Peptides against a protein of PDB entry 3OGK. Designs and how they scored, part 27

Target 1, 307 residues: chain A of PDB entry 3OGK
Amino acid sequence: ATPDRLSRRFPNLRSLKLKGKPRAAMFNLIPENWGGYVTPWVTEISNNLRQLKSVHFRRMIVSDLDLDRLAKARADDLETLKLDKCSGFTTDGLLSIVTHCRKIKTLLMEESSFSEKDGKWLHELAQHNTSLEVLNFYMTEFAKISPKDLETIARNCRSLVSVKVGDFEILELVGFFKAAANLEEFCGGSLNEDIGMPEKYMNLVFPRKLCRLGLSYMGPNEMPILFPFAAQIRKLDLLYALLETEDHCTLIQKCPNLEVLETRNVIGDRGLEVLAQYCKQLKRLRIERGADEQGMEDEEGLVSQRG

## One batch from the design tools (peptide; aimed at target 1 M139 E141)

Design b1_p15_5 (made by RFdiffusion4)
Pose (drawn by RFdiffusion4):
Structure b1_p15_5 (pose): chain A 307 residues (1-307), chain P 15 residues (1-15)
Amino acid sequence: as target 1 above (307 residues)
Amino acid sequence: MSRRHEMLEERRRAT
């Protein structure tokens, strides 16, 4: 339908969610220029959806121009913006929205592709934003943003509950973790072990409510930092973990309250067996495919009828 | 390209 039709039928929308490209686009089957331009919708939002406080774009083309317009038109009213698997914008667009939308509660760019010219958008949040509840750039290449800015955001945003990040060194986020007192969910970061520091981590202060998490590149040697509070973990994202079938069993075994598990097929039939009696409350399971080129990551990394 | 993006492309290719 046209944006005109949407605003005529529902002039007082508070929340809008638009999907663009077919689902196939998530698997590199759809041309990049196929469509899903968000611009006519932003123009319609400017003129006729004057009550809108939340926008979620999914698999759509979003330009800097269209985010500059959205930020100016909705300003302090924009409580939530989700750029979900979108493309076509840059850090100029992010900066525009974080400077004009001073009260953003939830900002999300998971799996989006954009051009990164600088890191001022994150710094701008750190300097002026107090209201942020969820910040999410989970699956994203950011090389110019400072972990100091993220720590500062945690110090200023009492209601920060959920943060998902890129390839920050976990050690650089120690200050962030101490400051994020109310943090219930963390995903991302980078666990980089060097033989030089056998106990490079072991001294992580995780927020005492963290129960939904996934540490990227987590190996067997760093896995134990989760054991002190594994009884509390309700959601686990081992999708980007570097741990073998045996290690999965050991960790899954310690999470009796786990309700959501996402992982690669390395979990193996053996891991599913463990999951089968320790985690009776499990509600959602997703076993993504792993590295399927040179053996199934190990000789147990195949799930079957047994699992 | 980051390691996670490589892993994601691998899964997309497998599918």

Design b1_p15_5_s1 (made by RFdiffusion4, then SolubleMPNN; from b1_p15_5, 10 letters changed)
Fold by OpenDDE base, seed 2:
Structure b1_p15_5_s1 (fold): chain B 307 residues (1-307), chain A 15 residues (1-15)
Amino acid sequence: as target 1 above (307 residues)
Amino acid sequence: MSARQRAELQRQKAL
């Protein structure tokens, strides 16, 4: 569809989702500059889609100018922006969004590639937003943002229910977890094993309503931090956990209310048997082949046709 | 490779 045709047909459009590059682009089979620019769509949004509250760009090229135009055109009417696997922007574009769209409820940059200039965008969001419900920059590489700003967001945004972050040290998020009283979902962070301090994370207090979880780099030594609330877990993202087959079995047995599991092939047939036995409410299972599992000859770490 | 490095490599492949 062309942008012009969309606005003519749907002048009162409230939600727009655009998909750019096909999945084949993930394999570097498609040049970065092959179509999928949001510019003509942002122009159309700015001129003709005055009721648009939700924008989702997936696998598109987004410039700072595009974000600035979108921000100024929609201002506080913009409730949702999802830059899902997008590229071409910097943190200046994000700053424009959070500066002009002060009532944004959902901000997503998951798996987007960008140039990081500074952490001002998160600071600005922390200083002015009280409406945020979902913040997601999972699988991104922000190095200049502050955990304190995330804590401030949690304190100020009472409706904050889902937060997915990059590789923050989990201990730096203690203040965030304390402030995020209504948080139901958390993904990301970084668990760093310390041989000299095996109990480094044992005193970590999670939000009481937390039921969807994916801790990055969680190993068997850190896994026990979930046990106090494992019965309330409904979704687990173990794609970036460092759990072996037996660890999966141990954790799964403690999660009888699990509805969604995302994991790697390391779960094995044994883990799937345990899952079937203990997780009767399971609705969705995603198993990915890990890069490390290609070398593990151990039959236990492979999902066979029997599993 | 550390467990972290392996996990990072996996993350990069998922991206």
Scores: peptide ipSAE 0.031, ipTM 0.706, DockQ to the pose 0.211
OpenDDE base, seeds 1, 3, 4, 5: peptide ipSAE 0.031, 0.029, 0.025, 0.029; ipTM 0.711, 0.708, 0.695, 0.699; seeds 1, 3 fail the geometry check

Design b1_p15_5_s2 (made by RFdiffusion4, then SolubleMPNN; from b1_p15_5, 7 letters changed)
Fold by OpenDDE base, seed 3:
Order: structure tokens, then sequence, then C-alpha cells
Structure b1_p15_5_s2 (fold): chain B 307 residues (1-307), chain A 15 residues (1-15)
């Protein structure tokens, strides 16, 4: 479909999702210059799609100029922007979005690659937005953003229900968790081992409504922090957890209301058996192949066709 | 190696 045909046929379009490069591009099988630019679509949005409030770009090339044009064209009418596995922009583009789209409710840049200039975009968002419901920069590498701005967002955005972040030290997010009273979903952070303080995370207080969770680098020593509210957990993202098969079994047994599980093949057939036994409300299971296969001589960490 | 570095190295080897 061409942008011009879309606008002519659907002038009142409210939501647009575009998919760029296929997964094969991740294997360098597709030239970098292959047709994944958002520019022609942003032009069409700016000129002809005046009711568009939701934009989702997946695996597309997005420049700062594209983001700036989109931001100015849609302004406070833009409620959702998802840059899903996109590339080509910097934090200046993000700054333009949050500066002009002050009523944005969903901002996602999960797994996007970008050049980080500063943390101003998150600061601007913290200072001016009160509408944010979903913030997701999961699996990104922001080094210049402040956890204090995240806390400010939580205080100011009463409808904030889902936050996914990069590698913030979890202890730096204590203020955020305290402020985020309506938070239902959290993913990311960083749990770091401290040999001198093995229990440094045991006093973490999570939002009362938290039911969808994925803590990065969570090992068996940190896993007990979930136990007080494990019964209310509906979704677990264990893709970046450091849990073995037995740890999976232990956690799963404590989550009888689990609906969605994402994990690696380390769960094994045993973990799947435990899952079937204890998680009767399970709706979705995602198992990814982890690198754990190369080092584990132990047969227990493999999902077979029997599982 | 940090836990992060270990996990990244594992992911790199799996690709």
Amino acid sequence: as target 1 above (307 residues)
Amino acid sequence: MSRRERLREQERRAR
C-alpha cells in the first residue's frame, strides 16, 4: 500500500501501524537501504491524516526530522507513538515528540537503536506530561536519563499503568515505585549481585497493583522479593532472568494466577510440567532459545516435543 | 563480569 492510497481511502484514520524490514534484515540478508523509511508516511500523516492519534512504526528507519515533523503535525492529538525496533533517530527526536505532544499517553521505543545525546527528553516529559499511561524503553541503552525524572512522571501521571525501562539499578527506582500507585506492569531494571549485602533488595516495596513483571538479571537470591505478591502476578517476563529450571519451578508454583509466561528453554520439561500443574489460567507461553544450551550438559534444561 | 555482561555474552553465542 502507498501512503497516498491510504489517506484517500481512509481520511478519518485514527490508528496506523507500519511494518518495515522483515526479520531477515537482522541477518544482513537485506540491504540497509531497503524501503523502511517512515518519511513518506510522515509526510502523508502531516498533510492528509488529520485524525490520526496512534502511530506504530515497527522495524523502520526514523530520523529526527521525521519525528519533528510528526510531532508538529499531530501535536496534542498524538496519543500513541510506538517506535518498535526502529533506528536512525537520536534523543533530539524524542525531545521533539515530548515537547510538542504534551498529551501523549503511550510512548514506546522498545528495542530501538538510537544515538543518545542527553536525558532532556525524559526530563521534558516529566515536567509537562500528566497524561502518560504507558512508557516503554525496554531493551534500550539510555545512560543519560535520570531515575528522578521517572519518579516525577509517576507522581504527575495518575493513569500510569505500565513502565518498561532499561538497566536502571532497582534501588534507584524506590522513589518511582512509591510514587507509581496505579502501576500494573513493570519490566526492566537491573538487579546486581552484592556479595557484601546479599539481602539488599529484600526491602523493596512494589506498587500494590503490580501484576505484570519482568525484572532483569533476577537470580534465585532476588526471586523471593516477588513471593509476597506472587499470587497476584498474571504475567512474568523471565527472558532476562538468571533462573535455572528449579528456580522456575519454585516461582511458578507461587503464581497460580499466571496468564502469560515468557522465558527461555531453561524452563525445561520439568518447568512446563509444573506450569501445567499450578497455572491453570495460562493463556500464552513464549519460550525462546537461550544460549544456555551450549554450556548445559544437563538434559534438564531442554524443552522437548513432550513438554 | 557483571550479570549483564554474562547474559549478553550468552545471547551473543546463541545467535
Scores: peptide ipSAE 0.074, ipTM 0.786, DockQ to the pose 0.280
OpenDDE base, seeds 1, 2, 4, 5: peptide ipSAE 0.042, 0.053, 0.071, 0.072; ipTM 0.768, 0.765, 0.785, 0.785

Design b1_p15_5_s3 (made by RFdiffusion4, then SolubleMPNN; from b1_p15_5, 8 letters changed)
Fold by OpenDDE base, seed 5:
Order: C-alpha cells, then sequence, then structure tokens
Structure b1_p15_5_s3 (fold): chain B 307 residues (1-307), chain A 15 residues (1-15)
C-alpha cells in the first residue's frame, strides 16, 4: 500500500502498523539500503491522518527528522509509538517525541539500533509524563540514561504496568521497583555475579503485582529471588537466563500458573516433561536455539522429537 | 570466561 492510498481510504485511521525489512535482512540477504524509510508515511500522517493515535514501525529506517515531524504533528494526541527493530535515529529524535507527546502511554524501542548522544530523553519523560503505561527499550544499549529518571517515571505514572529495559544493574533499580506499585511486567536489567557477595540480590523487593518477568543473566544463585512469588508468575522470559536443564526444572515446578514460557533448547526434554506435569495453564511455549548449544554435545540440553 | 561473560559477548555479537 502507498501512504496516499491509505489516507484516502481511511481518513479516520487511529492505528497504523508498518513493516519494513523482512526477517531475511537479519541474514544479510537484503541490502541494508532496501527501502523501509518511514519518511513518506510520516509526511502522510502529518498532513492527512489527524486522528492517528497509535504508530508502530517494525524494521523501518527512522531519522530524527521523521521523529520530530511526527512528534510535532501529533503532539498530545499520540498515545502509542513503537519503534520495533528500527534504525537510523539518535536520542535527539526520542527527545523530540517525549517533549511534544507529553500524554504518550506506550513508548517502545525494543531491539532498535540508534546513536546515543545523551540521556535527556528519559529525563524529559520523567519530568513531564504522568500517563505512561508501557515503557520498553528491551535489547537496547543505553549507557547515558539514569535509573533515577526511571524511578521518577514510576512515581509519577500511576498506570505504569510494563517496563522492559536494557542492561541496568538490578540493584540500581531498587528505587524504581519500590515506586512502581502497579507494575505487572518487568524484563531486562543485569544480574552480575559477585563472588564476594553471593546473596547481594536476595533482598530485592519486587512490585506486588509482578507476574511477567525476564531477568537478564539470572543464574541458579539468583533464581531463588523469584521463589517467594513464583506461584503468581504467568510469563517467564528465560532467553537470556543462565539456567541449565535442572535449574529450569526447579523453577518451572514452582510456577504452576505459568502461561507463557520463552527459553532456549537448554530446557531439554526433561524440562519439557516437567513443564507438562506442573504447568497445566501453559498457552505459549517459545524455544530458541542458543549459541551456547553449539558447543555442548550434552544430550540433556537438547529438545528432541520426544519432548 | 564465565558463562555470564560468554553469553554477554554472544548477545553483543548478535546485536
Amino acid sequence: as target 1 above (307 residues)
Amino acid sequence: MSAREKLREEQERAR
């Protein structure tokens, strides 16, 4: 579809999702410069789609100018912006979005590639937004943003229910977790092994409603921090956990209300058997081949046709 | 390298 055809056919469009590069681009099968620019769509949104509240760009090229134009055109009418696996922008573009779209409810940049200039965008969001429900910059590399701004967002945004972040040290998020009283979903962070302080994470207090969780680099030593609320867990993201087959079995057995599991082949046939035995409400299972499996010939860490 | 360091490096490479 062309932008002009869309606006003519649906002048009252409230939600738009655009998909750019196919998955084959991940394998360098498609030239990097293969189309997928949002510019013509942003122009059309700005001129003709005056009721648009939700924008989702997936695998698109997005410039700071595109974000600035979108921000100014939609302003406080923009409720949802998802930059899903996008590239081409900097944190200046994000700053424009949060400066002009002060009532944004969903802001997603998951798996997007960008140039980081500063942390001003998150600071601006913290200072002015009270409407945020979903914040997601999972699988991104922000080094200049402050955990204190995330805490401020949690304090000011009473409807904040889902937060996914990059590689923040989890201990820096203690203030955030205390402030995020209605948080149901958290993914990301970084659990770092400390030989001198093996229990450094045992005193972490999670939000009471937390039921969807994915902690990056969680090993068997850190896994017990979940046990007090494991029965309320409905979704686990273990893709970036450092759990072996037996660790999976231990955790799964404690999560009888699990509905969604995402993990690697390390779960093995044994883990799948335990999952079938204890997780009767399971709705979705995602198993990815981990890079760690290329070196482990161990039969226990593989999902076979029997599992 | 610890398993954590390896996974981190793999994640950084996969990005």
Scores: peptide ipSAE 0.038, ipTM 0.742, DockQ to the pose 0.172
OpenDDE base, seeds 1, 2, 3, 4: peptide ipSAE 0.036, 0.037, 0.035, 0.035; ipTM 0.744, 0.742, 0.738, 0.736

Design b1_p15_5_s4 (made by RFdiffusion4, then SolubleMPNN; from b1_p15_5, 6 letters changed)
Fold by OpenDDE base, seed 3:
Order: structure tokens, then C-alpha cells, then sequence
Structure b1_p15_5_s4 (fold): chain B 307 residues (1-307), chain A 15 residues (1-15)
């Protein structure tokens, strides 16, 4: 489809999702310039799609200029922006979005690649937004953003229900968790080993409504922090956890209300058996391939055709 | 090697 055809046929379009390059682009099988730029679409949005409130770009090239144009064109009418695995922009583009789109409810840049100039975009969001429901910069690397701004967002955005972050030390998010009273989903952070303080995370207080969770680098020593509320967990993202097959079994047994599980092949056939036994409400299972060195040593860490 | 580095390497091998 071309942008012009879309606007002519659907002038009242409210939601647009565009998919750019397939995964095959990672193997240099697709030319870099093949159909991946959002620019012509942003132009069309700006000129002809005046009712558009939701935009999702997946695996597309997005410039700061594109973001600036989009921000100014849609302003407070923009409720959702998802930059899913996109590239080509900097934090200046993000700043433009949050500056002009003050009523944005969903802001996602998960797995996007960008140049970080400063942390102003998150600060601006914290200072002016009260509408945010979903914030997701999962699997990104920000070094210049402040966990204090995240806390401010939690305090000001009463409808904030889902937050996914990069590699913040989880202890720096204590204030955020206290402020985020309505938070249902959290992914990311960083759990770090400390030989001198093995129980440093045991006193973490999570939001009471938390039921969708994915803590990055969670190992078996940190896993017990979930046990007090494991029965209320509906979704687990274990893709970035450091759990072995046995650890999976232990955790799964404590999550009888689990509906969605995302994990690696380290779960093994045994883990899948345990999952089937204890998680009768399971709706979705995602298993990614991994080469867990620890899992290779344990024959149980493989998913066979049986599983 | 940090936990992060190990996990990154694992993911890269799986792609």
C-alpha cells in the first residue's frame, strides 16, 4: 500500500501500524534503503490523516525530523506512539514527541537503536504528562535518564499500568515502585550479584497490583522475591532471566494463575511438563532459542519434539 | 563476565 492510497480510502483512520524490514535484513539480504523510511508516511499523516491517534512503526528508519513533524502534526491528539525496533533517531526526536504530545498515553521504543544525547525527554515527560498509561523502553540502553524522573511519572500519571525499562539497578527503582500504585506490569531493570550482600533485594516492595513481570538478570538467588505474590502473576517474561531448568520448575509451580510465559529453551521438557501440570490457565507460551552454557551442561535444558 | 554480557552472548548465538 502507498501512503496516498491509504489516506484517500481511509481519511478517518485512527490507528496505523507499519512494518518495515523483516528479520532477514539482519543478514544483509535486504538492501538498507528498501521501503524502511517512515518519512513518506509521516508526510501523509501530517497532511491527510487528521484523526490519527495511534502510530506504530516496526523495524523502520525514523529520523528526528520525522518525529518532530509527527509531534507537531498530531500534538495532543497523539495518544500512542510505538517505535518498535526502529532506528535512525536521537533523544532529540523523543524530546519533540513528549514536548508536543502532552497527552500521550503510550510511548514505546522497545529494542530501538538510537543516539542518546541527554535525558531531557524523560524529564520533560515527567514534568508535563499526567496521561501516561504505558511507558516502554525495554531492551534499550539509556545512560543519561534519571530514575527520579520515572518516579515523578509514576506519581503524576495515575493511570500508569505498564512500565518496561532498560538496565536500571532495581534498587534505584524503589521510589518508583512506591509511587506506581496502579502498576500492573513491569519489565526490565537489572539484578546484580553482590557476594557481600546476597539478600540485598529481599526487601523490595512491588506495587500491589503487579501481575505481569520480567526482571532482567534474575537468578535463582533473587527469584524468591517473587514468591510472596507469585499466585497473582499472570504473565512472566523470563527471556532475560538467568534461571536454569530446575529454577523454572520451582517458579512455575508457584504461579498457578499464569496465562503468558515467555522463556528460553532452557525450560526444557521437564519445565514444560511442570507448566502443563500447574498452569492450567496458560494461554500463550513463547520459547526462544538460547545457547545457555549452563543449560548445555544439563541435558534437561532442551526442548524436544515432545515438549 | 557479567550476567549481562553472558546473556547478550547467548542471545547473539541464538539468532
Amino acid sequence: as target 1 above (307 residues)
Amino acid sequence: MSRRERLREERERAL
Scores: peptide ipSAE 0.097, ipTM 0.800, DockQ to the pose 0.333
OpenDDE base, seeds 1, 2, 4, 5: peptide ipSAE 0.370, 0.369, 0.367, 0.097; ipTM 0.902, 0.902, 0.901, 0.801; seeds 1, 2, 4, 5 fail the geometry check

Design b1_p15_6 (made by RFdiffusion4)
Pose (drawn by RFdiffusion4):
Structure b1_p15_6 (pose): chain A 307 residues (1-307), chain P 15 residues (1-15)
Amino acid sequence: as target 1 above (307 residues)
Amino acid sequence: RKTRRQLREERKESL
């Protein structure tokens, strides 16, 4: 339908969600220029959806121009913006929205592709934003943003509940974790072990409400930092973990309250057996395919009728 | 080392 039709039928929308490219585009089957341009929608938002406080674009083309317009037109009213698997913008567009939308509660760019010219957008949030509840750049290449800015955001945003990040060194986020007193969910970061520091981590202060998490590149040697509060973990994202079938069993075994688990097929039939009696409350399970080229990651990393 | 994005793109190509 045309944007004109949407605004005529529903002139007082508070919240809008638009999907563009077919689902196949998540698997590199759809041309990049196929469509899903968000621009006519943002122009319609400017003129006729004057009540809009939340926008979620999914698999759509989003330009800097169209985010500059959205930021100016909705400004302090934009409580939430989700750029979900979108492309076509840069850090100029992010900066525009974080400077004009001073009251953003939820900002999300998971799995989006954009050009990173600088890190001022995150610094701008750190300097002025107090209201941020959820910040999410989970599956994203950011090389110019400072972990100091993220820590500062945690110090200023009392209501910060959920943050998902890129390849920050976890050790650089120690300050962030102490400051994020209300943090219930964390995903991302980078656990980089060096033989030099056998106990490089073990001294992580995780927020005392963290119950939904996934630490990237987590190996067997760092896995134990979760044991002190594993009874509390309700959601686990081992999708980007570097741990073997045996290690999965040992961790899953310690999470009796786990309701959501996402993992690679390395979990193996053996891991599913463990999950079968320790985690009776499990509601959602997703077993993504792993490295399927040189053996199934190990000789138990195959799930079957047994599992 | 490859990034998570690169690993995921490789997975998509393998489909």

Design b1_p15_6_s1 (made by RFdiffusion4, then SolubleMPNN; from b1_p15_6, 7 letters changed)
Fold by OpenDDE base, seed 1:
Structure b1_p15_6_s1 (fold): chain B 307 residues (1-307), chain A 15 residues (1-15)
Amino acid sequence: as target 1 above (307 residues)
Amino acid sequence: RKSRIELEEERRLRL
């Protein structure tokens, strides 16, 4: 459909989700007129969709100008913005969003590609937002944002329940975890093994309600930090964990309330058997196939028809 | 066992 047709048919639209073409088709393989630009939609939102409070762009080209226009048009009425696997913008565009949309509850840039100019956008959120419930810049490359701003957000946003971040050193987030009293979901960070300090993370205190978790680069030495609350874990993202088959088995046995598991083929048939035995509430299983099949010498690290 | 470097590379390729 075209933007103009949408507004004519649904002038009171509150939520819009637009999906671009799959990435495999986006890189120079598709003519520029493939409809991947949000510009005409942002124009239509600005002019005619005055009740729109939730916008989700998936695999779209988004410019800073588009974000600025959207921000100014919707202002505090914008509750949700998801830039899911988008590209074409910089942190200036994000700054515009958070500056003008001070009541935003959900802000997502997961897997988006952008040019980072500074960390001002996160600082602006920290200074002015008290409404945030979901913050997600998982699988992004931010180097100029401050963990202190994230801590401030946690302190000020009482309804903050889900935070997904890039490669922050997890120890830099101690203050954040302490402040985020209602946090239920955390993904990202970076666990960095230190041979000279094996207990580096053992004193890490997580929010009491944490039940959805995906720590990047968690190995078997760090995994025990989850054991005190493993029984309350409902979702695990192990896609970027440094766990072998046996490590998966160990962790899964401690998570009887697991509902969602995302992992790699390294779980193997053995891990799937253990999962079936101990996780009777499992609702969703995602197994990424790929390089584990090529790199694993161990037969147990392969998912076959048995599992 | 996949190394951290390998996982980081896979992550970069996904983006």
Scores: peptide ipSAE 0.400, ipTM 0.913, DockQ to the pose 0.186
OpenDDE base, seeds 2, 3, 4, 5: peptide ipSAE 0.381, 0.392, 0.388, 0.382; ipTM 0.908, 0.911, 0.910, 0.909; seeds 3, 4, 5 fail the geometry check

Design b1_p15_6_s2 (made by RFdiffusion4, then SolubleMPNN; from b1_p15_6, 8 letters changed)
Fold by OpenDDE base, seed 4:
Structure b1_p15_6_s2 (fold): chain B 307 residues (1-307), chain A 15 residues (1-15)
Amino acid sequence: as target 1 above (307 residues)
Amino acid sequence: RLSNLELREKRNEAL
């Protein structure tokens, strides 16, 4: 489809989702005229799609200029922006979005590649937004943003229900978790092993409604922090957890209401058996091959055709 | 420890 055809056919379009090429093609080799650039679409949105409130770009090239144009064109009418596995922009583009779209409810940059100039975009969001429901920059590398701004967002955005972040130290998010009273989903963070203080995370208090969770680098020593509310967990992301097969079994047994599990092949056939035994409400299972599992001599960490 | 992004990239390379 071409942008012009879209606007002519659907002048009252509320939601748009565009998909670019699979990442298997290096973005740097995409011809300029390839449908991978959002520019012509942003132009069309700005000129002709005046009712558009939701935009989802997946695997597309997005420039700061594109984001700036989109932001100014839609302003407070923009409720959802998802930059899903996109590239080509900087944090200046994000700043433009949050500056002009003050009523944005969903902001996603999951797995996007960008140049980070500063943390101003998150600060601006924290200072002016009260509408945010979903914030997702999972699997991104923001080094210049402040966990304090995340806390401010949680305090100001009472409808905030889902937050996925990069590698924030979990202890820096204590204030965030206390403020995020309605949070149902959290993914990311960083759990760091401390041999001198093995229980440093045991006093971590999670939001009461938390039921979808993925803590990065969670090992068996940290896993017990989930046990008090394991029965209410509906979705678990263990892709970046540091759990062995037996650890998976231990955790799964404590999650009888689990509906969605995402993990690596380290779960093994044994873990899958335990999952089948204890998680009768499971509706989605994702198992990925882990790079870290290359060389694991543990035969138990393989999912066979039997599993 | 590798970042989540680095872990994903390594995983994708191993596939």
Scores: peptide ipSAE 0.029, ipTM 0.695, DockQ to the pose 0.564
OpenDDE base, seeds 1, 2, 3, 5: peptide ipSAE 0.029, 0.021, 0.026, 0.021; ipTM 0.688, 0.668, 0.704, 0.665

Design b1_p15_6_s3 (made by RFdiffusion4, then SolubleMPNN; from b1_p15_6, 10 letters changed)
Fold by OpenDDE base, seed 2:
Structure b1_p15_6_s3 (fold): chain B 307 residues (1-307), chain A 15 residues (1-15)
Amino acid sequence: as target 1 above (307 residues)
Amino acid sequence: RLSNLELERRRREAL
């Protein structure tokens, strides 16, 4: 479909999701005149989609100008912006969004590639937003944002329920976790092993409602921090955890209410057996074959036909 | 045990 056709057919559209890189079978459905660029869509949104409150761009090229136009056109009516695996913008574009869309509830840039100029966008969000429910910049590289701004967001946004971040040192997020009283989901951070201080994370206090979790670089030494609330866990993202087969078995048996597990092939057939035994509420299982599991032939770390 | 560096590399590759 073309942008103009969309607005004519659905003038009262509230939610739009665009995919720039569809499956190969659908690739020919994207006209070359706009291809993977959001520009013509943003123009159409600005002019003709006055009720649009949710925008999801997946695998598209998004410029700062596009974001600025979208921000100004929708302003406080924009509730959701998802830049899912997008590219072409900088943090200036994000700044425009958070400056003009002060009632945004969902802001996602997961797996997007962008140029980071500064941390002003997160600061502006922290200073003016009280509506945020979902913040997701998982698998992104921000070096200039402040964990203090994240804490401020948690303090000001009482409906904040899901936060996914990049590689913040988890101890820098202590204030954030304390402030995020209604947080149900957290992914990201960075757990850094310290041989001289093996217990440095053991006193980490998580939000009381936390039930969906994915801590990056969590190893067996850090894993016990989950044990006090493991029975509360409904979703685990272990894709970027440093857990081996035995570690998976240890954790899984402590999570009897687990509904969603995402992990690598390192779980092995043994881990899958333990999962089947202890996690009777499991609804979804995602297993990726990581680079570290390439060439492994042993039972531990290999999911075979048995699993 | 995977190194942090290797996992970080994979994360970057996913972008």
Scores: peptide ipSAE 0.024, ipTM 0.686, DockQ to the pose 0.171
OpenDDE base, seeds 1, 3, 4, 5: peptide ipSAE 0.024, 0.022, 0.022, 0.021; ipTM 0.687, 0.656, 0.673, 0.663; seeds 1, 3, 4 fail the geometry check

Design b1_p15_6_s4 (made by RFdiffusion4, then SolubleMPNN; from b1_p15_6, 9 letters changed)
Fold by OpenDDE base, seed 1:
Structure b1_p15_6_s4 (fold): chain B 307 residues (1-307), chain A 15 residues (1-15)
Amino acid sequence: as target 1 above (307 residues)
Amino acid sequence: KLSRLELEEKRRERL
């Protein structure tokens, strides 16, 4: 579809999702005419899609100018912006979005690649937004944003239910977790093993409603922090956990209400057996193959055709 | 057992 045809056919469009071609962006083999630039779509949105409240760009090239134009055109009518695996923008573009779209409810830049200039965008969001429900910059490389701004967001946004972050030290998020009383989902952070202080995370207090979780670099020493509320966990992302097969078994047996599991091949046939035994409500299972096959000495860590 | 570094690399490859 072309932008102009879309607006003519659907002038009252409220939600738009555009997908760039798979893999073309990953290999820098973006042909000039692959349709990966959002610019013509942003132009069309600005001119003709006046009821658009939700925009999802997936694997698109997005410039700061595109974001600025979108922000100014939709302003407080923009409720959702998802930059999913996008590239080409900087934090200046994000700043424009949060400055002009003060009632945004969902802001996602998961797996996007961008140039980070400063942390002003998150600060601005913290200072002015009270509507945020979903914030997701999972699998991004922000280094200049403040966990204090995240805490402020949690305090001010009473409807905040899902937050996915990059590599914040989890201990820096204590204030955030305390403030985020309605948080149901958290992914990301960074658990850092300290041989000298093995219990440094044991006093971590999670939001009471937390049921969807993915802590990055969680090892077997940190895993027990989940046990007090494991029975309420419905979704686990273990893709970036440092858990072996036995650790998976230990955790899974404590999560009888698990509905979604994402993990690596390290779960093994044994882990799948335990999963089948204890997790009767499981709806979705994702097993990613890769690095564990090279690192696992024992065949028990591999998922066979049995599982 | 995968090291943290290996997981970080895997994460970067996904991006």
Scores: peptide ipSAE 0.316, ipTM 0.894, DockQ to the pose 0.192
OpenDDE base, seeds 2, 3, 4, 5: peptide ipSAE 0.298, 0.317, 0.308, 0.305; ipTM 0.888, 0.895, 0.891, 0.891; seeds 2, 3, 5 fail the geometry check

Design b1_p15_7 (made by RFdiffusion4)
Pose (drawn by RFdiffusion4):
Structure b1_p15_7 (pose): chain A 307 residues (1-307), chain P 15 residues (1-15)
Amino acid sequence: as target 1 above (307 residues)
Amino acid sequence: SLWEMREEMMEEMKE
C-alpha cells in the first residue's frame, strides 16, 4: 500500500514497522538495488503521522537524507528507532538522529550495512543521552567508536537494560560492565586469548542481573567466567563461539534455567542429549549450520535423529 | 581479521 493509504486509515499511529526486501535477501539471493526504499514513508511520517514515537525498518534501504528528515521531523518524540538489516546510510545519518532525538530509549542497527566515516554518533550519545534503555549494534563492523564512550553511556543511563556490540575487546569493557548496574542482556565483544596471559580474563565483573548473553569468540579457556552465575542464565547465544562439542555439553549442563539457546551444529547429538535433561524449561532452540567445508568442525558436530 | 572470520562464518551459514 501507499503511505498515503496508511496515514489516512491510521492517522494516530504511535508505532510503525515496515519490511522491504523478501526474506531471501538475508541469504544473498536478492539484488542489492531491488527496492525497499524507506524514503516515501519518512516523508509521510513528517507530514501526517505526527504521533509516531517508534519506527522499525526491516530489510529496507535507508539513506542519510531519509534519516536526517526523520530526526528533524520527530526529534524528541522518537523513543525508538530500529534499523534492522537495513542498508544505504552512514554515520552522518546516525549522528543526525542521536543529536536531534535527545530522548531515544531504544536504538538498534543489528546486521545493518552502512559506511563508517567516524565515531561521533556514539560520543554524542555519551555526552547527552540519559534515557537509553536498549542499544544494539550486534552484528556490525564499527572500527572508529570508543569503548570509553560506551562506558560513559552506562554511567549515565540508569535504565540501560540491554546492550549488543561489535568486536570490542572484552577487557576494554571492564569499566562498562561495572557501570551497567541494571544490565540484563549483553551480546558481542571479542574474547581474544593470548598464550601470554593464561588467565587474561577470569577477573570479569559481570553485572549482577546478566541473564541473557553471548560472548563472541568465547573459547573453552574463557568459558568458565560464566560458571559463577550460570544458574541465572536464561538465554545463551553461542552462535559466534569458538567452543567444541564437548565444551557445549559442560556449559549447557550448568544452565538449568535456560529457556533460549542459539548455537551452531557443533552442539552435536551429544549436546542435544545434555540439553534434553538439564534444561527442561527450554522454549526456543536454533541450531545454525557451522563451518561445513573441512569436516563438521569435529567428529561429533553433526546433529541427527539421535539428537 | 576477526571481522573477516565472522564474514566467512556467516557465508557458510547462508549457503

